Peptides against a protein of PDB entry 5FRP. Designs and how they scored, part 15

Target 1, 225 residues: chain A of PDB entry 5FRP
Amino acid sequence: VEWTESIPQIIATREDISKELNQALAKTFIDSDPRVRRTSVMIFNKVPVTEIWKNITNKAIYTSLLHLAREKHKEVRELCINTMAKFYSNSLNEIERTYQNKEIWEIIDTIPSTLYNLYYINDLNINEQVDSVIFEYLLPFEPDNDKRVHRLLTVLSHFDKKAFTSFFAFNARQIKISFAISKYIDFSKFLNNQESMSSSQGPIVMNKYNQTLQWLASGLSDSTK

## One batch from the design tools (peptide; made by RFdiffusion4, then SolubleMPNN)

Design b2_p25_2_s3
Fold by OpenDDE base, seed 2:
Parts: structure tokens; sequence; C-alpha cells
Structure b2_p25_2_s3 (fold): chain B 225 residues (1-225), chain A 25 residues (1-25)
């Protein structure tokens, strides 16, 4: 643990990390101690993306990072999901594609697929987190149309079949959620009008209001779990 | 892919529930 905690500083101070150090770092990602794995993931959060790409050249480290998305330890998994999504976004923004880094990019380009494949685990907490990182890191709001389209195409260009399917499902779900919220607002307005509530439609709208809220709530993870 | 089919089925069912709520008389 202590050794791994020193790695961010080492990366920041050294221009080149030795092959041996890369190999040692790779082992920390598969360490039996979740604390070690956590610390290893944190390297990607503490070190600038440019320095990571420069100094971490062992492919196994990147592959292992992606593998931790399915980590059994909840905290490590959650950290990993956020970390890899952010790292992907930062890499797209800051790292040029070259012949020298091609092999690493081949791994990094699979991050979107890795994340979208998590929907198949059928865990509400994971789903919520994946939803969040999509909006925050993978497909953030971009007012420039060309940049937005380019980003989207980049994300989609490396999708496997499962990821592509879950992508469409996600978007369809978001549309329906938006529609449900719109209806919730309409129902709320109706219910706040005394004349409307006294009408024959009053009880019907009240029922729909409650059912709509229940449907919306069912899509949310229980924060207590 | 069976897993994809099952996933899509579940997603469809959840969306249909909303439609039933909103379109019911």
Amino acid sequence: as target 1 above (225 residues)
Amino acid sequence: DKEIEEFLKKEKEELEKLEEILNSP
C-alpha cells in the first residue's frame, strides 16, 4: 500500500518509469487487498493524463484498470468506473493518436464498451453510476455541433454489439423518463387546480400521478443499499 | 445473443409499463 501511494509522486518527478516499475505497478491492480487496488486506481486520478500516457507504458495496467469495472469490492468498482470514464474523456481531449501510443489507444477506446456492457449486470446501482458517467464524461454536453458529433462517433466507433444495444436502450429510456417527468408536471398542475380536481377527471389524474411517480422511482437506486 | 435479447425484453417491458399508465383511461 505505502509503495503504491508513492507512485503518483514518482510519476510526477520522473520523466520515464522503468520497465520494472511498470511491471510492479501492474501487479498492484490485481492485488488481493482492495486497498492496494484502490490506491492503484487513484493513480489515474492524481496524475495528469499526459503524464500517465507518458510514463505508464505497460498495457496490462490499462487492461487491469478496465477489468476492475466488475470488481467485487463496491468502493473499488465505483472508483474504477468513474476513473476510467474520466480518463477516457481526458485522453480524448489531451492525447494525440500516434503510432507509438496506438496499442494503448486500442485499449482506451474500449472504455465506452466496457462501461455500456455493465448494464447487463442488471444492478441498479451500477446502472445509475454508468448513467452518470455517460453524461459527465463520455457524452457530455457540447454546444459545438461538430465537436459533439465527432465525440459521439468516436465513442460509437469501437462499440461491440452489446454496447451498441445498451446505448440505444439507454437513450430510449432517457426519452421515456423525460416524457414521464413532463407528464408528472402536467398532472401536478392539474391537481393543483381546485376546479380540475373537482371534475370527473380528478381521481383519474391522481391515480396516474401516483403511478407515474412510482414508475420514476423504480428506476432509481436505493441509496440505502 | 440471448443476453441481448433478454436485456431488450426487460427494457421494453419497463417502457411499456409507462405507456400503460399514461394511456389507460
Scores: peptide ipSAE 0.471, ipTM 0.905, DockQ to the pose 0.827
Fold by OpenDDE base, seed 1:
Structure b2_p25_2_s3 (fold): chain B 225 residues (1-225), chain A 25 residues (1-25)
Amino acid sequence: as target 1 above (225 residues)
Amino acid sequence: DKEIEEFLKKEKEELEKLEEILNSP
């Protein structure tokens, strides 16, 4: 743990990290102690993306980072999911594709597929986190249509069949959530009108309001757990 | 793929629940 915590400073100050250090760092991502794995993931959060690409040349480190998205320790897994999504976005924005970095890009280009495959675990906490990182890092708000389409095509170009399926399901779900929220608002307006509530439709709308709210809530993780 | 089929089935069921809520008398 202690020596791993010094790695961000080393990467920031040196132009080239030795092969031995890269090999040692690769081992920390698969360490039995979750604290060591956590510290290793944090390197990707503390060091600028350009410096990571320059100094971390062992492809096993990147592969191991992606693998931690399915690790057993909750805190490390959650950190990894956020970290890899952010790293993907930063890489697309700041790193050029060259012959020299081709092998690393082949790994990084699988991050979207890796994330969309997490939906198959069927865990509400994981689903919520994946939803969040999609909106924040993978497919962020972009008013320029050409840029938006280009980003979308980039994300989709490396999908496997499972990732494509979960992608379309995700989008379909978002449309339905939006519709449910719209109906929730309509029901709320109805229930706040005294004349409407005194009508024969009052009890019916109240029931639909409660059921719609329950449906919306069922897609959210329990924050107390 | 069995895993994909099961996933899609669950997603469909959840969406159908919403339709039932909104379209029922």
Scores: peptide ipSAE 0.468, ipTM 0.904, DockQ to the pose 0.841
Fold by OpenDDE base, seed 5:
Structure b2_p25_2_s3 (fold): chain B 225 residues (1-225), chain A 25 residues (1-25)
Amino acid sequence: as target 1 above (225 residues)
Amino acid sequence: DKEIEEFLKKEKEELEKLEEILNSP
């Protein structure tokens, strides 16, 4: 019977410890040292998603994580973007929606919007990274049609107006890129044919080839920067 | 939303450049 009387005290103690830990962790995301912020983000990458959801109960931590997507420090920002995208995907796959975790899900469900809103920064490096995490984590290849549709609907269901706009723009751009690549191939084939190159169309196609490549390259970030 | 409009304008312009390249004589 004595052991039963100790249970409330044990529970209370655990809650207190958890609260203190969460409060301490929340502060690390806004620390002035980018190394501290980086380490904090890495928690979401290193710890299994199920354990994160179990132990990190302070919603402010998740909110703070999302804010780091616009971090000035490049390394922290890049890490954050990858981490939150991956965390979102893992959460969708592994975490059940319950009454208890509803408030956290409300934040996590905004990750897609947060990411798609980054396109408005108009930074090629950020754009490229967002493109990458969309394909890798948000809307990955899924051969099962039902799963694919469900994922898409889940992602879209929490979009704001900006996210919807950038989503459609992204898709439109991808279509055009695909078309440009197709034309690049056609031009390349033409240019590799000596008879074609000797024709009146030779110089014209060469020009289009060069311009097409330039257009394709303009959408890529400078890897040297 | 002005930001959205500006964004869309830029995207449209970039896509139109490709069309001009491909459809030009």
Scores: peptide ipSAE 0.471, ipTM 0.905, DockQ to the pose 0.804
Fold by OpenDDE base, seed 3:
Structure b2_p25_2_s3 (fold): chain B 225 residues (1-225), chain A 25 residues (1-25)
Amino acid sequence: as target 1 above (225 residues)
Amino acid sequence: DKEIEEFLKKEKEELEKLEEILNSP
């Protein structure tokens, strides 16, 4: 643990880290101690993306990072999912594709597919997190049409069949969620009107209001668990 | 592909629940 904790500082201060250090770092991602794995993932959060690409050249580190998205340890998994999504976005924004970094990009380009494949685990907490990182890092709001399309194409270009399927399902779900929210607003407005509430439709709308809320809530993870 | 089919089935079922809520009299 202590050794791993020193790595961010080493990477930040040194222009070139040894092959041996990279190999040692790779081992920390598969360490039996979750604290070691966590600390290893945190390197990607503490070190600028440009420095990571420059100094971490062992592809096994990146591969291992991606594998931690399915980690049993909740905290490590959650951290990994956020980290890899952010790292992907930062890489797209700041790292040029070159011949020298091609092998690393081949791994990094699979991050979107890796994330979209997590929907098949059928865990609400994971689903919520994946939803979040999609909006924040993978496909953020972009007013520039060309940039938006380019980003989308980049994300999709390395999808496997499962990722494509979950992608379309996600989008379909988002449309329905949006519609449900719209209806919720309509119902709320109706119920806030005294005349409407006292009408024969009052109880019906109240029921639909409650059911709509329940449906919306059912897609959310239980924060108490 | 079984996993995909099961996934899609579940997604469809959840969306149908909303439709039932909104379209029911």
Scores: peptide ipSAE 0.471, ipTM 0.904, DockQ to the pose 0.847

Design b2_p25_4_s2
Fold by OpenDDE base, seed 2:
Structure b2_p25_4_s2 (fold): chain B 225 residues (1-225), chain A 25 residues (1-25)
Amino acid sequence: as target 1 above (225 residues)
Amino acid sequence: SKELEEIKKEAEKLAEKELEEMEKK
C-alpha cells in the first residue's frame, strides 16, 4: 500500500518510468488487498492524464483498470467507474492519437462499452452511477453542435452490440434532450441577435424555437419519471 | 475492421437521424 501511494509522486517527478515500475504497478491492480487496488486506481485521479499516458506504457495496467469496473468490492468498483469515465474524457480532450499510443487507445476506446455493459448487471446502484458518469464525462453537454456530434460519434464508434442496445435503452432519450438544449441555446442566441424579426425566416425560426421548447419540456418531464 | 466500419456508419446514421428529427420539430 505504501509503495503504491508513492507512485503518483514518482510519476509526477520522473519522465522515464522504468519498465519494472510499470510491471510492478500492473500487479497492484490485481492485488488481493482492496486497499492496494484502490490506491492503484487513485493514480489515475491524482496524476494528470498527459503524464499517465507518457509514463504508464504497460497496456496490462489499463486492461486491469477496466476490469475493476466489475470488481466485487463496492468502493473500489465505484471509484474505478468514475475514474475510467473521467480518464476517457480527459484522454479524448488532451491526448492525440499517434502510432506510439495506438495500443493504449485501443483499450481506452473500449471504456464506453465497458461502462454501458454494466447495465446488464441489473443493479440499481450501478445503473445510477453509470448514468451519472455518462452525462458527466462520456457525453457531457456541449453547446457546439460539431463538437457534440463528434464526441457522440467517437463514443458510439467503438460500441459493441450490447453497448448499443444499452445506449438506446437507457440513454438515448437523455442524449436527445441534450441535443434539444443545444438547439435551444442556438435559437436563443439567434433571437437575441436579430433586431429585425421582419425577415421571412423570422416566423420559421420562432416556430422551431417553440417546438424545441415544447420538446424540452416534454423530455424533462419524462426524465423525472 | 468491417464490423467497426459498420458501427461507424450506424453511428453516423443515428447522428444524422437525430439531427433531422431536431430540425423537423
Scores: peptide ipSAE 0.016, ipTM 0.331, DockQ to the pose 0.117; fails the geometry check
Fold by OpenDDE base, seed 4:
Structure b2_p25_4_s2 (fold): chain B 225 residues (1-225), chain A 25 residues (1-25)
Amino acid sequence: as target 1 above (225 residues)
Amino acid sequence: SKELEEIKKEAEKLAEKELEEMEKK
């Protein structure tokens, strides 16, 4: 426990964490002591996301983090669920996708699926927590439509079949809104093209655009009530 | 990805159905 508690400071101070340290850290995630596992998860909360990506290069650590979402120990599980969701969001916001970090991103991109798959456990407390982290971190409220759509598409693009099913069950409204927004954006771009508006398709596109706007307006008004 | 396109298509179908339902009201 004491060793694991020192890890955040080590990561924050050292630019290059040795392979040995990564291996040791990986073991802490599967330690028999829940306190050790908890402390390990807390590293992801205490250390800036950029530093984590830089210094934690062992894939097993990230995989183990995701596995803790199904941890038997309630406190560890709850912490893990919050942590991974937040970490995912922070990673999307702050970490660029490069060739070097591709393998880690492949794991991180499964976080949405991992979270949505928790609904199949059929535990009320877990469901509530998953709902919370989805709205807080995974699919946060974003007033910018482009960003919101982009985030949604990013999340959906890595869903497994089960996660997709859960998503439709729990967040069907979000899908509809996002789709409408996407259409709105597309139509807006189209309308900005004068050449396209002069075409025989212009009136048709305008009609669709207006319908989309009306739909968006109605959907957004209901969300504010 | 093919999956994303399918999702978009399904979403499109759902949105179209909702629009049709709204127009009927």
Scores: peptide ipSAE 0.013, ipTM 0.301, DockQ to the pose 0.157
Fold by OpenDDE base, seed 5:
Structure b2_p25_4_s2 (fold): chain B 225 residues (1-225), chain A 25 residues (1-25)
Amino acid sequence: as target 1 above (225 residues)
Amino acid sequence: SKELEEIKKEAEKLAEKELEEMEKK
């Protein structure tokens, strides 16, 4: 435990962590002591994402992190779920995709699927936690429509079939509403431009606008019931 | 729904583009 607690400081201070240290760290994620596993997960919370990507190069560490989402120990599992979601979000925001980190990204890109697959456990506490981390980290509120859409598409691009099913069951409604609102705003802006109404696209936009309004009206009515 | 299929297709295209960009570097 004491050794594992020192790892965040080592990662923060050293530019290059040895292969041996990575191997040792990988073992801590599968340690029989849940305190050791907990401490290992906390590394991802205590160390900046850029430093983690730079210094933690052993794939087994990332794979093991993902496996802890299904761990029997509740505290470690809950911590892991929050940690991996946050780490995913931070990675998307701060880490560029390169040839050198491709293999790690292949693992990290499975985090959304890993999280959505937790719904199949059919545990209320897990479901609530997954809902929380999805809206906090995976699909956070983003005022920029392009960024929001890009994030959504990024998350969905690596889904397995089960994750897609879960997504549609639990979160698709919220996402659809978000898209409809975005379209509504865009159409409203378009309609305010009188020059655009006289164009050949005017009737098409009006039709889409009406469809969006109808959809919003139906969706909002269902949310209030 | 048709919309979900479109989102999926777009997501796949985006993923492919990201992969292509990685291969060019």
Scores: peptide ipSAE 0.019, ipTM 0.335, DockQ to the pose 0.034
Fold by OpenDDE base, seed 1:
Structure b2_p25_4_s2 (fold): chain B 225 residues (1-225), chain A 25 residues (1-25)
Amino acid sequence: as target 1 above (225 residues)
Amino acid sequence: SKELEEIKKEAEKLAEKELEEMEKK
């Protein structure tokens, strides 16, 4: 426990954490002592997201974090769910996608699906927590309509089939959202076609596109109020 | 209830198809 508590300071002060330290950290996430696992999760809360991405390069650490969402120990599980949702949001806001961090992003992009899949456990406390983190971190209130739509599309883009099912089951308005998203994609394809934009139908399609965006943006704002 | 469930399934399928098409681009 004491060793794990020192890790946030080490990450903050060192530019490059040794491979050995990353391996040792990975082991703490699967430690038999729930206090050790808790302390390990807290690293993601105490260290700035930019420093985490820079210094924690072992994929196993991120994978292990996601697995703790189904942890038997209630306190560790609850902490993990909150932590991973927050970390996802912060990563989307602050971390650029590069060739070097592609493999980590592939894991982080599964966080929305991981969270929505928790609904299948059919636990009221878990459901309430998942609802909370969705509105706080995954689909937060955003006054900019385009940013709201973009965030929604980003969250949905990596959904597995089960996550989609959960998404539609818990919010009836999401059915309408899915159709609107489909229209948005169709319009985006149309807008990318130069011949279509030069046609007399161009302005009409642009108007419909904007209406669809406005509808999507409004739907997200209503769900967060 | 049954009608709503069918609509949900259709909407899900549509959304999945569109997202897959976006990823192929």
Scores: peptide ipSAE 0.017, ipTM 0.315, DockQ to the pose 0.054

Design b2_p25_5_s1
Fold by OpenDDE base, seed 1:
Structure b2_p25_5_s1 (fold): chain B 225 residues (1-225), chain A 25 residues (1-25)
Amino acid sequence: as target 1 above (225 residues)
Amino acid sequence: DLWEEYEKKLKEEEKKFEELKKLLE
């Protein structure tokens, strides 16, 4: 653990990292101690993306990072999901594609597919996290149409069929949520009007309001878990 | 199979939403 904690500083100060150090670092990502794995993931959060690409040349490290997205330890998994999404976005923005880094890009380009595939686990907490990183890092709001389309095509370029399925489901779900929220607002306005509440439609709207809330709540994770 | 379960869930969710939509319209 202590050794791994020193790695960010080493990467930040050195122009090159030896092959041996890369190999040693790769082993920390598969360590049996979740604290070691966590510390390893944190390297990608603490070190600038340009320095990571410069100094971490062992492709096994990147592959191992992606695998941690589905590990059993909740804290490490959640950290990994956020980390790889952010790293992907930063890489797209700051790292040029060259012949020398082609093999690493082949791995990094699969991050969106890796994340979208996590929906198959059918865990509400994971689903919420994936939703969040999509909005924040993978497909952030972009007012420029050309940039938005280019980013979308980049994200989708390495999708398999399962990832596409999840992608379409995600977008459809957002539309459904928007519809439900709109109805919630309408019903809330109605119920806040005393005359409307006292009308024959009062009980009907109350029922619709409750059904809408129930549907919205069904998509939320249990905060106690 | 987790994927099969996921696909089943998606279908069920679609049905639930359609029922809600019908109720609210």
Scores: peptide ipSAE 0.453, ipTM 0.905, DockQ to the pose 0.760
Fold by OpenDDE base, seed 4:
Structure b2_p25_5_s1 (fold): chain B 225 residues (1-225), chain A 25 residues (1-25)
Amino acid sequence: as target 1 above (225 residues)
Amino acid sequence: DLWEEYEKKLKEEEKKFEELKKLLE
């Protein structure tokens, strides 16, 4: 753990990390101690993306990072999911595609697919996290249509079949949620009007309101757990 | 199979939503 904790500083200060160090780092991602794995993942958070690309040249490290997205240890998994999504976004923004880094890009380009595939696990917590990183890092809000489309195409260009399925499901869900929220707002307005509540429609709308809330809530994990 | 279960879940959720939609419209 202590050794791994020193790696960010090493990467930040050295222009060329030795092959041996890369190999050693690769091993930390598969260490039996989750603390070691966690620390290893944190390297990707603590070191600038440009320095990572420059100094971490062992593709096994990147592959191992992606693999941790399905790790059993919750904390490490969650950290990994956030980290890899952010790293993907940063890479798209800051790293040029060259002949020299093509092999790494081949791995990094699979991050979106890797993340979308996590939906198949049917874990609500994982789903929520994936949703979050999609909105924050993979497909962030972009008012420029051309940029938005370009980003979308980039993300989709490396999807496998399962990822596409999840993608479509995700989008469909968003539409559904939007609909439900819209109705929630309408019903809320109605219920806040005394005249409306006194009408014959009052009880009907209240029921609809409750049903809407129930549906919305069913998609949320228990934050107390 | 987890994937099969996922697909099944998606279909079920779609049905539930459609029912809700009908109720709310």
Scores: peptide ipSAE 0.453, ipTM 0.905, DockQ to the pose 0.802
Fold by OpenDDE base, seed 2:
Structure b2_p25_5_s1 (fold): chain B 225 residues (1-225), chain A 25 residues (1-25)
Amino acid sequence: as target 1 above (225 residues)
Amino acid sequence: DLWEEYEKKLKEEEKKFEELKKLLE
């Protein structure tokens, strides 16, 4: 743990990280101690993306990072999911594709698929986190249409079949949620009107309102878990 | 397997939504 905590500073101060150091770092990602694994993941958060690509050349490190997305240790897993999503986004924005970094890109390009595949675990907390990182890092709002389309195509271009399935399911769910929210707003407005509430439709709309809320709530994870 | 269960869940969720949609329309 102690030496791993020093790695961010080493990467920041040294242009070339030795092969031996890379190999040692790779071992920390598969360490039996979750604290060590956590610290290793944090390297990707503490070091600029350009420096990571420059100094971390062992592809096993990147592969291991992706593997931690299914980590049993909750804290490590959650950190990893956020980290790899952010790292992917930063890489797309800041790292040029070259012959020299091709092998690393081949791994990094699988991050979207790796994340979308997490839906199959059928855990509400994981699902919520994946939803979040999709909106924040994978497919963020982009006012430039060309950039947005290019980003989307980049994300999709390395999907496996399962990832595509999850992608379509995700989008379908968003449409459904949008519909439900729209109805919720309509019903809320209705119920806030005294004349409407006093009408024969009052109880009917109240029921619809409650059903809508119930459906919306059913898709939310328990924050206490 | 977990994937098959996930696909089943997706179908069930679709059904539930359609029921809601019918109720709300």
Scores: peptide ipSAE 0.454, ipTM 0.905, DockQ to the pose 0.736
Fold by OpenDDE base, seed 5:
Structure b2_p25_5_s1 (fold): chain B 225 residues (1-225), chain A 25 residues (1-25)
Amino acid sequence: as target 1 above (225 residues)
Amino acid sequence: DLWEEYEKKLKEEEKKFEELKKLLE
């Protein structure tokens, strides 16, 4: 653990890292101690993306990072999901594709697919987290149409069939949520009007309001767990 | 299979939404 914690500083101060250090680092991602795994993941958060690409040359490290997305340890998994999504985004923004780094890019390009595949686990907490990182890192707001399309195509270009399935489901869900929220707002306005509530439509709208809330709530995880 | 279960879940969710939509319209 101790030596792993020193890695970010080493990477930040050195122009290159030895092969031996890369190999040692790779082993930390599969360490039995979740604290070690956590620390290893944090390297990708603490060290600038450019320095990571420069110094981390062992492809096994990147592969191992992706595998931790399915980690049983909740904290490590959640950290990994956020980390890999952010790292993907930063890489797209800051790292040029070259002949020398093509093998690493082949791994990094699978991050979107890896994340979208997590929906199959059917865990509400994981789903919410994946939703979050999609909006924040994978497909963030982009006012430039050309850039937005290019980003989308980049993300989709390495999808497997399962990822596509989840992608379409995700987008469909967003449309559904939007619809439900719109109705919620309409019903809320109606119910806040005394005259409307006293009308024959009052009870009907109240029921619709409750059904809408129930549907919306069913898609949310328990924040207490 | 987890993926098969997932696909079933998606279909169920779609059905539930359609029912809601019908109710709300």
Scores: peptide ipSAE 0.454, ipTM 0.905, DockQ to the pose 0.727

